# Peptides against a protein of PDB entry 3WG5: the designs that were tried, part 144

Target 1, 218 residues: chain A of PDB entry 3WG5
Amino acid sequence: LAKNIVYVAQIKGQITSYTYDQFDRYITIAEQDNAEAIIIELDTPGGRADAMMNIVQRIQQSKIPVIIYVYPPGASAASAGTYIALGSHLIAMAPGTSIGACRPILGYSQNGSIIEAPPKITNYFIAYIKSLAQESGRNATIAEEFITKDLSLTPEEALKYGVIEVVARDINELLKKSNGMKTKIPVNGRYVTLNFTNVEVRYLAPSFKDKLISYITD
Target 2, 218 residues: chain A of PDB entry 3WG5 as posed
Amino acid sequence: LAKNIVYVAQIKGQITSYTYDQFDRYITIAEQDNAEAIIIELDTPGGRADAMMNIVQRIQQSKIPVIIYVYPPGASAASAGTYIALGSHLIAMAPGTSIGACRPILGYSQNGSIIEAPPAITNYFIAYIKSLAQESGRNATIAEEFITKDLSLTPEEALKYGVIEVVARDINELLKKSNGMKTKIPVNGRYVTLNFTNVEVRYLAPSFKDKLISYITD

## One batch from the design tools (peptide; made by RFdiffusion4, then SolubleMPNN)

Design b2_p18_2_s4 (from b2_p18_2, 5 letters changed)
Fold by OpenDDE base, seed 2:
Structure b2_p18_2_s4 (fold): chain B 218 residues (1-218), chain C 218 residues (1-218), chain A 18 residues (1-18)
Amino acid sequence: as target 1 above (218 residues)
Amino acid sequence: as target 1 above (218 residues)
Amino acid sequence: AGKGDGITPIRFGPGKKA
């Protein structure tokens, strides 16, 4: 019986156009192999809104479930990472991780101060993040508060408030806990019941390009 | 009585990150002056999906109505331009313009052939364009057909099918016809009734950077 | 040299001129 494959890949660092390329490559590989799912181990402080929206879009386009896993302990799905998570088929967090702090900024001034986004931009991202939450059947009020209050949550809080679906210490616990769950958004227009019975875990390494750009952008 | 200002700016050429910068700059100027609206004279063959989504986002974030005006005669809101239009507060078209042809592609092969987007990507953009149409109270079936059938419409067809709101030959006719219309999407969470009574029209010129990048990307 | 964001940019093809 051909074991269903689950891919695992790591995305670390700032959300950039390069991060989109990583998501696209990883998801494409998993799609080509007709994987049961791909798990993205996410650790990000945030990044560009454009890249974030493209990543959300790429996830929503996936022919397979894309699971965002905030991992390892100490990792975050901060800012843009929260949007990516909320746009995904399932969110998991490891203990000692965080999610939230979604306030859009225009950038940093020359003195390193935050340039606040115009209220219009903030309001758009409020609408956008609420849309992601609503479409995924997650807590849209908390999603709004990730912006309005710059709220950050622990895994337990995020689970309690219905922001995420799983708290898991490792991939094996994640697979065990998420087995039989429905995706929070459709895959090819259908909600998929995850089947992690008799799966093979395959790790995707960063490409040479992936390693190089991470090194240049860090 | 302080005349309400309506800004008019031109966006021509491919939809790129630079086009986003143009939209952002133009809308920001109009926002700062508390303009009644900004009209973007759009002529585009399409472009990047990332930039398109960012532009849609920037429009939706606007503190003022953003009117997409497909102008002059012979112009198009093709591909990415259609998404931008469908994401805007009001769409107008001049006679002899077109809208549609929204099929996403991965790009061009070395031989110039179109690399078709994977069905997943196409399906995502179907969902996305339908969302834009639905949110704006426009014809979501036609919006889907802009992708599935590569449909392009005349102004009269687009008006007839409820894709656009106004057919106008010039800015003055546009202002006259759109006066008293409600925005198709909210401005700061509210549908705005356009008031073009006693307006001053101000034209925004492309920045030097805008001119230079248009020259380099064309 | 425009930083070609190596994203296979989902390009929207040129609309066929009607």
Scores: peptide ipSAE 0.035, ipTM 0.263, DockQ to the pose 0.177
Fold by OpenDDE base, seed 5:
Structure b2_p18_2_s4 (fold): chain B 218 residues (1-218), chain C 218 residues (1-218), chain A 18 residues (1-18)
Amino acid sequence: as target 1 above (218 residues)
Amino acid sequence: as target 1 above (218 residues)
Amino acid sequence: AGKGDGITPIRFGPGKKA
């Protein structure tokens, strides 16, 4: 029987324009191979709102399911990472990860203090994050509280409150638990039922450019 | 007579977090040497709002005058570059440069079309750019029109409309024309009169990291 | 004159490391 292919790729660090290029490249590879899904192992403290919104759009335009997996233990889908997760077809988290802390900030002052975003910006992102939650059938109240309370959740809390769909220790457990689940948003206008019963897992490596950017951003 | 020192540094390309680091490094060097001013030769198509706002804050916190010089011919202070210029102590442009095109966008779609920013974001940046213009005694109406009309100006128009202070072909003409001008915003709480009668010009080179980032972003 | 389509993106702060 022809094996369904599942791609796994890593996105680590700040969400930037380069992170969009990574998402686009990874999803494009998986689309070209007609993969069952792509799993993005996400570990991000946050980043740019523009890059985030573009990534969300790229995910929503994907020809295949895009699963955001907050991995490994100690990783987070913080700030922009939470929006990306909420914009995806399925969210999973590993034990010992976190999601949330979505308050928009203008940046850091020279003393490292947070420069608060004006209410108009905050209110925009409240509306945006709530829309992502509503469209995906996830908890829009908690999505708002990721901003208003700077809320962060454990995987167990996020699952309990209906923010995420899966808690999984590794790719094998993720595939097992998500098998037969429907995507939380459409793929090509349809909710897709994931089929992971007979899959080949293919890992995508970072490009040379990705490695070089990571080296410079660290 | 002890020569006043004027530093000249180049900022080219997209406004990013790395561009903030460049501004911070360049201004810090000039501050440490108690320079009369630093001139930043700016050529940017725009970039990140957060990086832009941080750069504006860093300029406003400078212990010395920061002059933004749109240079060479063919360069622009587009989008985020316009905000940076408006946040600075003096703006100059070379003939054949441009300023403006400040409309916030969310990004580009896959087909290269602009994704418009929501009205709430646009209105925030209208208020912000107007505040920069007002604080610097520059044309706040034109500053708004950089967004609302996606307006771009020539150096001659920008000078005529009171957006910029100097049109200059090179550093020597800039120093000559700006000599005796007051800064448009305070330095250490005071408007400074520039003294370029007996100056040594020192050029700052890009760091190795700056060169590497430029190579990757191109 | 290349229309520098200036994207002014909003930043999301890094979540406080727990």
Scores: peptide ipSAE 0.044, ipTM 0.463, DockQ to the pose 0.599; fails the geometry check
Fold by OpenDDE base, seed 4:
Structure b2_p18_2_s4 (fold): chain B 218 residues (1-218), chain C 218 residues (1-218), chain A 18 residues (1-18)
Amino acid sequence: as target 1 above (218 residues)
Amino acid sequence: as target 1 above (218 residues)
Amino acid sequence: AGKGDGITPIRFGPGKKA
């Protein structure tokens, strides 16, 4: 029986235009191979709103399920990472990870202080994050509080509040727990039931460009 | 007589976080050497608002005059580049360049169409660009129209409307025309009269990091 | 079609840990 393929790729660091290129490349590879899904091991402090919105759009346009997995322990889907997760087909978190802290900022002052976004911008992203939560059947109230309170949640809290779908220690536990789950958003206009019963896990390595960018941005 | 030093550096391409690093590095070098000014030869289609705002702030915090020079012919200070120019101590343009087209967008859809910014964001940047124009004694009405009409101007129009201070074909003409001009914003809290009568021009090269980033972003 | 590189204002990030 042709084993269904599940791709696993890592995205670590700030969400930038290059992170979009990574998402696009990884998803495209998985689409080309008609993979059952791709799992993105995400560890991000956040980043740029434009790149984030483009990544969300790219995920929503994926021909295959995209699972955001906040991994390893100590990782976060902070800020932009939360939006990306909420825009995905399934969210998983490892124990000892976090999600949230989505307050939009204009940037940092020279003294390192946050330049607050004007209420107009904050309200835009409140509407946006709530839409992502609503579209995915996730907790839109908590999604709003990720901005209004700059709330961060543990995996257990995020699961409890209906922000995420799975708490898993590793890829094997994730595959086991998510097997038979429906995607939280449609794939090609249809909610897909994940089938991880007879899968081959393939790890995607970062490109040379990806490695070079990571080296430059760290 | 110790020749006053004027630094010249080139910034080309999209305004990103790396462009901020370039501005910061170039200005810092010129500050360390107590330069009379730095001229940034700018050619940009625009880019990221966060990086733009940080660059504007870095320019406003400069210990020396920062001159934005839209150069060479065919170059533009488009979108984010216009804000940077308006945030600077002096704006010059070469013949055959352009400035403006400042409409904020959320990004591009997959079909390449512009995702319009919500009125809330647009109105924020209208207020911001008008503040930059007002603070620098430049045409705030035209600055607003760079957003509301997505207006682009020639050097001659920009000079005529009081958006820029100098039209110059090259660095020598720029130095000649700007000699004795007051900065449009303060340097260390004071408006400075530029002295280009006995200057040495020093060209700053891009760092290896800058070259690598340019190679990756092109 | 001139790629009017749109200004997207917002960076999301936790404050740099001091």
Scores: peptide ipSAE 0.091, ipTM 0.555, DockQ to the pose 0.449; fails the geometry check
Fold by OpenDDE base, seed 1:
Structure b2_p18_2_s4 (fold): chain B 218 residues (1-218), chain C 218 residues (1-218), chain A 18 residues (1-18)
Amino acid sequence: as target 1 above (218 residues)
Amino acid sequence: as target 1 above (218 residues)
Amino acid sequence: AGKGDGITPIRFGPGKKA
């Protein structure tokens, strides 16, 4: 029996147009191989809203389950990372990670102060993040509070509040705990039950371009 | 008599946080040498609003005149580039360049369609661009139309409407035409009369990092 | 052909301080 393949790829740093290209490339590779899933090890302080929305849409269009895994310990799915996670088929977090802090900002002033987004932007993203939470059967009230209170959660809190599905220390524990779970959103119009009973884990390395851009953006 | 130094640097591509670093570095070098001015040869399709606002503020804080020169022919100060120009001490354009198209967008969807900004964002940037125009004694009505009509202007139109100060084919013509002009905004709290009578032009090369990032972002 | 990034990249969250 051909082992079900699970891809694992890392996305680290700011969410940018290049991060979209990474998601697209990684998901496409996993789709081509008819993988059981792809796990994206996510560590992000946030980034661009447009890139985030495009990534969410790319995940929603995936022919295979896309699992967001906030990893390693010390990583975060901050800001744009939370939206990406909420747009995914399954969210996992490693112990010692965080999720949330989704308040939209226009940016940072030269003095490092936050340039606040106009209330209409904030309201737009409140509606958007609540939609992602509702569509995925996740806690939309907490999703709103990620914006309105700039709330950040631990993995344990995020699990408890129904924001995420799994707390796992490593890929093996993630596969073990997520085995038999249904995707929180459809894959090709159907909710998929994950089968990680006899899987081969394949790591996708960043391209040379990926390494170069990460080196420059880090 | 020590020749008055004029620095010339190129900023090409998208307005990003890295573009801010380029502006900051270039202006700082020119400030350290007490240059008569720095000319930034700008060619941009636009970019980040936060980076743009930071660049505008960095220009406003400059100890020397910062001249935005939309150059070479075929270049544009599109979108964020127009705001940067309007925030500068003097704007020049080469023949065959353009300025404008300042409508704020949230980004591009996967299908390449524009994600429109909520009306409050649009109104915020209307107020902002009008402020920049008013503070610099430039045409605030046309500055608004850069957003509301997504207006783009030729150098001749931009000069005619009082959006820019100089049309020049090259650096020598720019120096010649801008000689004796007053800065459109203060330098260290004072309007400066430019003295390009006996100047040495010094070109600032992009750093290796600049070249690498431009190669990756282009 | 750099599609002009429209003006407002709304950043979310603690973007790296420039």
Scores: peptide ipSAE 0.057, ipTM 0.462, DockQ to the pose 0.383; fails the geometry check

Design b2_p18_3_s1 (from b2_p18_3, 7 letters changed)
Fold by OpenDDE base, seed 3:
Structure b2_p18_3_s1 (fold): chain B 218 residues (1-218), chain C 218 residues (1-218), chain A 18 residues (1-18)
Amino acid sequence: as target 1 above (218 residues)
Amino acid sequence: as target 1 above (218 residues)
Amino acid sequence: AKKGDGIEPIQFGPGKKA
């Protein structure tokens, strides 16, 4: 029996227009091969709001399930990464990772202080993050608190509060635990039940351009 | 008589955190050498709001005059570039360049459509751009219209409307025309009269990192 | 200095032409 394919790709670093290009490339490959899903191993401190919104939209337009996996241990889906996760079909976290800290900022001053976003911007992103949580059937109150309290959660807390769906140590445990779960948002207008019973895992490498950008942005 | 030094550096492409690093490096070199001024040859379609605000702040904290020069012909100070220019000590434009188109956007949809910023964000940047214009004694009404009408101006229009101070074809004409002008904002708490009567022009090259980033972002 | 890129709400500029 032909094995269903699950793609795994890593996205690490700041969320930028290049991160959008990585998401688009990886999802497109998985769509072309009619994969059962793509898992994006995410480790990000955050980044651009526009790139984040475009990535969320690209995920929501995916022809296949997109699983955001906060990985490896020590990684985070901070700020923009939390929005991306909340916009996805399934969220998983490895033990020793974090999610949250979603307060919008205008940036950092020369002294390293946060330039506060005006209340008008903060309120826009409160509404946006709550929408993502509500649409995905995740905890919209905690999603708001990621901004209002700049809250960060452990995987166990995030699972307990209904922010995420899976805590998993590795890809094999993730596949096992997510098997038979429904996507939290629609794929092609329908909620999909994930089938990971007979899958081939394929790892996607970053392009030469992606490697070069990563090397320069690190 | 020891010639006063004027530095010239080029900043081309999208406004990012790396563009901030370029501004910071170039201004720091010119500050260390007690230059009469630094001229930044700017060609940008725009970029990040935070990077823009940080660049404006870095310019305003400069120990020497920072002249933004929209150059070469065909270049623009679009969107974020306009804010940077309005935050500077003097604005010049070459013939055949443009300034304006400052409407804040949340980004571009997958279909290339603009994702509109909510009125709350637009109004914040209207207030911000008007502040920059007012502080520099430039036309705050036109600065607002760069957002509300997404207005773009020619050098001749921008000069006529009091948005910019100089139209110049090259560095030599810029130095000649700006000689004896006062900075539009303070340098170290005082308005400085520019003295370009006996200057050495020094060109600063992009760092290896800057060249690599530019090559990747083009 | 950790350049924490917060959620920066706004990009300015003409989009990358696809």
Scores: peptide ipSAE 0.035, ipTM 0.465, DockQ to the pose 0.345; fails the geometry check
Fold by OpenDDE base, seed 4:
Structure b2_p18_3_s1 (fold): chain B 218 residues (1-218), chain C 218 residues (1-218), chain A 18 residues (1-18)
Amino acid sequence: as target 1 above (218 residues)
Amino acid sequence: as target 1 above (218 residues)
Amino acid sequence: AKKGDGIEPIQFGPGKKA
């Protein structure tokens, strides 16, 4: 019996247009192979709101389940990473990771202090992050508090509050724990039950372009 | 008879949190002196959306009319500058200036090409810029086209299309042409008729902090 | 970095230290 394929790819660093290109490439490869899912190992301090919203749209348009996995331990889905996670078919976190801190910022002052976004922008992103949470059946109150309180959660807190679906130490535990779960958003207009029984795990490496871009954007 | 005071201040360069501090300082000084208005000579290539939205709010909360004057010749109210202008009590432009090019960008690629914002961000800024135009009784279709077509207008085009209120070569011509005009948005909940008959013009210089910030942000 | 002509993207999280 042809094994169901699960792709795994890593996205690390700032969310930029190049991060969109990585997501698009990875999801496209997994779609072409009719993968059961793709797992994106995400480690990001945040990045650009616009690249984030493109990535969310690309995930929502995916023909296959896209799982965001905050990995390895010490990684974060900070800010833009939280929005991407909330826009995905399933969120997993490794122990010792974090999610949240979604307050939109203007940038950094000369002294390195955060320049806060005005209420109008903050309110827009509140509405947006709440919509992502609501559409995925995740905690919209906590999603709002990721902005209003700049809240950051542990995996255990995020699971407890219904922000995420899985806490897993590695890919094998993730596959085991997420097996039989339904996607939190539709795939091709339907909620899909994940089948990770007897899967082949395929790792996608960054392209030369992805490596170059990561080097330049770091 | 105590002459009505009109303040004039210059804001040049990128729209940042420091630009907000400049607007706040200048408007506060003019408010404290019960000025008839403040004219902000604006020359900006754009800047941060969030600083822009703060500036718009600060202008809307002003106790006195805030006039955006795109000046001198060769200046622009590009991108964020257009939003600030559309959020103001009156817009003037000098000949040889421009307004528009409001497409939200992700930033620049390595090759210096603009990285485009996703449709969701673009749509948000479309809604926002249209609201500013509508609230001020200015052309909301052109405001949208500043984004969707990345439209840039001359002063004559902007006046013709009802985006701006005055074309003026200098402050004296601006005062003369805007005399008797009503503000395009309320001041203290009321539309104010500008009275520039027998005004004293006071120029506000940048603070030491403003100069330092401009030097660092340029 | 070439200063963005236009609306700089709203950044989330620690922006790049310039």
Scores: peptide ipSAE 0.114, ipTM 0.387, DockQ to the pose 0.247; fails the geometry check
Fold by OpenDDE base, seed 1:
Structure b2_p18_3_s1 (fold): chain B 218 residues (1-218), chain C 218 residues (1-218), chain A 18 residues (1-18)
Amino acid sequence: as target 1 above (218 residues)
Amino acid sequence: as target 1 above (218 residues)
Amino acid sequence: AKKGDGIEPIQFGPGKKA
């Protein structure tokens, strides 16, 4: 039986291979303690496609539910953050946050201009994000529009469109609202009903390396 | 006399040399028409330091007031966007937006990890952002904390701390609230009182190149 | 260091070298 423990960890800044290491570390700690879930407080403008895909895969391989919580107010799950959210067991957003803007890029020119992804890459990520939405029972049309129209949504819009599951102001409201919800994707091959009755909340501190990189990503 | 015209243009995505070209183009069009102001609807997670500094300089060289409006809801003026805002004649934010997170980075490792800026670079940007805040009569302590503490603020907090001048839901409310305000920095060496009485709002479309790059930044 | 290609907003710092 999962302990009535929920881990909370913050991931802020760009999605990188280091962000993968953060996700892996945080999820691993929560898995080892057989937590009911881990909540990742996510604030990201985006990041690397490879790191994002690895993070999505790590979430999908999690032995416990991974909740992406776009938090605090003012935070975003932009670009790569949207894919990560769509690949997770539950998405929550705080009021005043955003999600979307998912167009792939090849990077930036020497002058910092974005280099467009060739249509083949854009189409790959359209297929990928639609797959994440479909697999999670979320709005695949809106997921496509996060790329094709560069769409960004408020929490209220994202909830209304069936992109996310919870709007919550804080961890306590998130736990209260998500209690009894089923995960949108399987945990170890099964949909899990979240049990946040009499939960202990444990906050994971960023490692020194995590602080250093967050210090740099932000 | 400035025409009772206000230009509005959107800049979304990363701050790059292309974003400099966008700012330059938009401001130049509004300058040529002797507009009362240009409002830049800004949604950015950040960008290049060089491009940011060039954009700040271009704003400071503007012949007309440049208003940075963090818009729509869910948008951010993150990192480089905060510097640009602090370098502008007026800052507005829509509800549900954010500003801050200004730590300089050297970029990303091959694995996408952020490479920390050496202390000398961090200290340079602390001095720079404090200068922008001081020159504009904005909160230089909070401007420093955008770097040192990686601080991000809501519109209400940013207004309360004296980081921004206006919270507005839309362009009409922005114009109404900012009417009669003085610019926070000089326009052609003089503080200008904004006149939004009987204003025509003109929207500038992104160029094909701007769309292409916004397509890539987002 | 190559800044990450793909879905990335660049933070305040040196731009991606192409």
Scores: peptide ipSAE 0.025, ipTM 0.250, DockQ to the pose 0.137; fails the geometry check
Fold by OpenDDE base, seed 5:
Structure b2_p18_3_s1 (fold): chain B 218 residues (1-218), chain C 218 residues (1-218), chain A 18 residues (1-18)
Amino acid sequence: as target 1 above (218 residues)
Amino acid sequence: as target 1 above (218 residues)
Amino acid sequence: AKKGDGIEPIQFGPGKKA
């Protein structure tokens, strides 16, 4: 019996255009091989709203389920990472990770202080993050509070509040717990039930280009 | 003989996540119908760097040629619009339009003054815009000057400097002049020669959702 | 030529490290 392929790829660091290129490349590989799903191990402090919204859209257009996994322990899906997670087919978090802190900023002053976004921009992202939560059947009130209160949650809190679907220590536990779950958003117009009963896990390494770009952007 | 379909869609206003959704929807429709190309009539003052980089990537992933047409007269491909154009398969401009002014900004102060981006961000976008120009065989020196000098060009200057490929007054002149041109970037890994000899032009209207979103973001 | 509005790098701030 041909094993269902599950791809695993790591995305670490700031969300930039290069991060979109990584998401796109990884999802495209998994789509070409008709994978059961792709798991993206995400660790991000946030980054550009641009890359974030495009990553969300690329996930929504995926021919296969895209699982965001906040991993390893100590990782975060902060700011832009939370939007990406909320735009995905399933969210998982490892113990000792965090999600939230979604307030848009204009950037940093020379002294390193945050320059706040004007209310018009903040309100736009409130509407956007609430939309992502509602479309995925996740907690839109908490999604708003990720901006308005700069709220950050533990995996246990995020699960309890209905922000995420799985808490898992590793890929094996994630596959076990998410087996038989429905995607929170459609894949090609259909809610898909994940099948991880006969799985081959394939790890995708960052390309040389991805490594070079990550090195330049850090 | 089945006519080659060319789609035409309009994108007007600030580049936002909703603008990405429009690009994605329009390109997807044209891909589904195996169109010869899609022409995007672009009029933008700029907008979010986020939506811009994602639009560029969506264009680069298109199964069909995406032509950016700065139209109508009086329109601009300013800031983010220039990057989108430089990321596309072909750039056209109508007489009385402009391109350039690509300097990244953090936003606007309460008094409406521009908050400049720190050098790290500016240098990142210099590298990015030069990459887009180089990959498309367009003038990378002028692309850099769109940031460093906040340069804006007329269609005639942009053509002369090798930033764009066509100056055209309307869709009919654009189709006539671009017929037999090669795309400046690959489509599915191949440089495509445009075939506009037997064309049906189909106009795509903005969706009700697109209209509502444009109304909310303005 | 109307000066285009610059690209706003709306950055989402680093989430507070938990």
Scores: peptide ipSAE 0.073, ipTM 0.351, DockQ to the pose 0.353

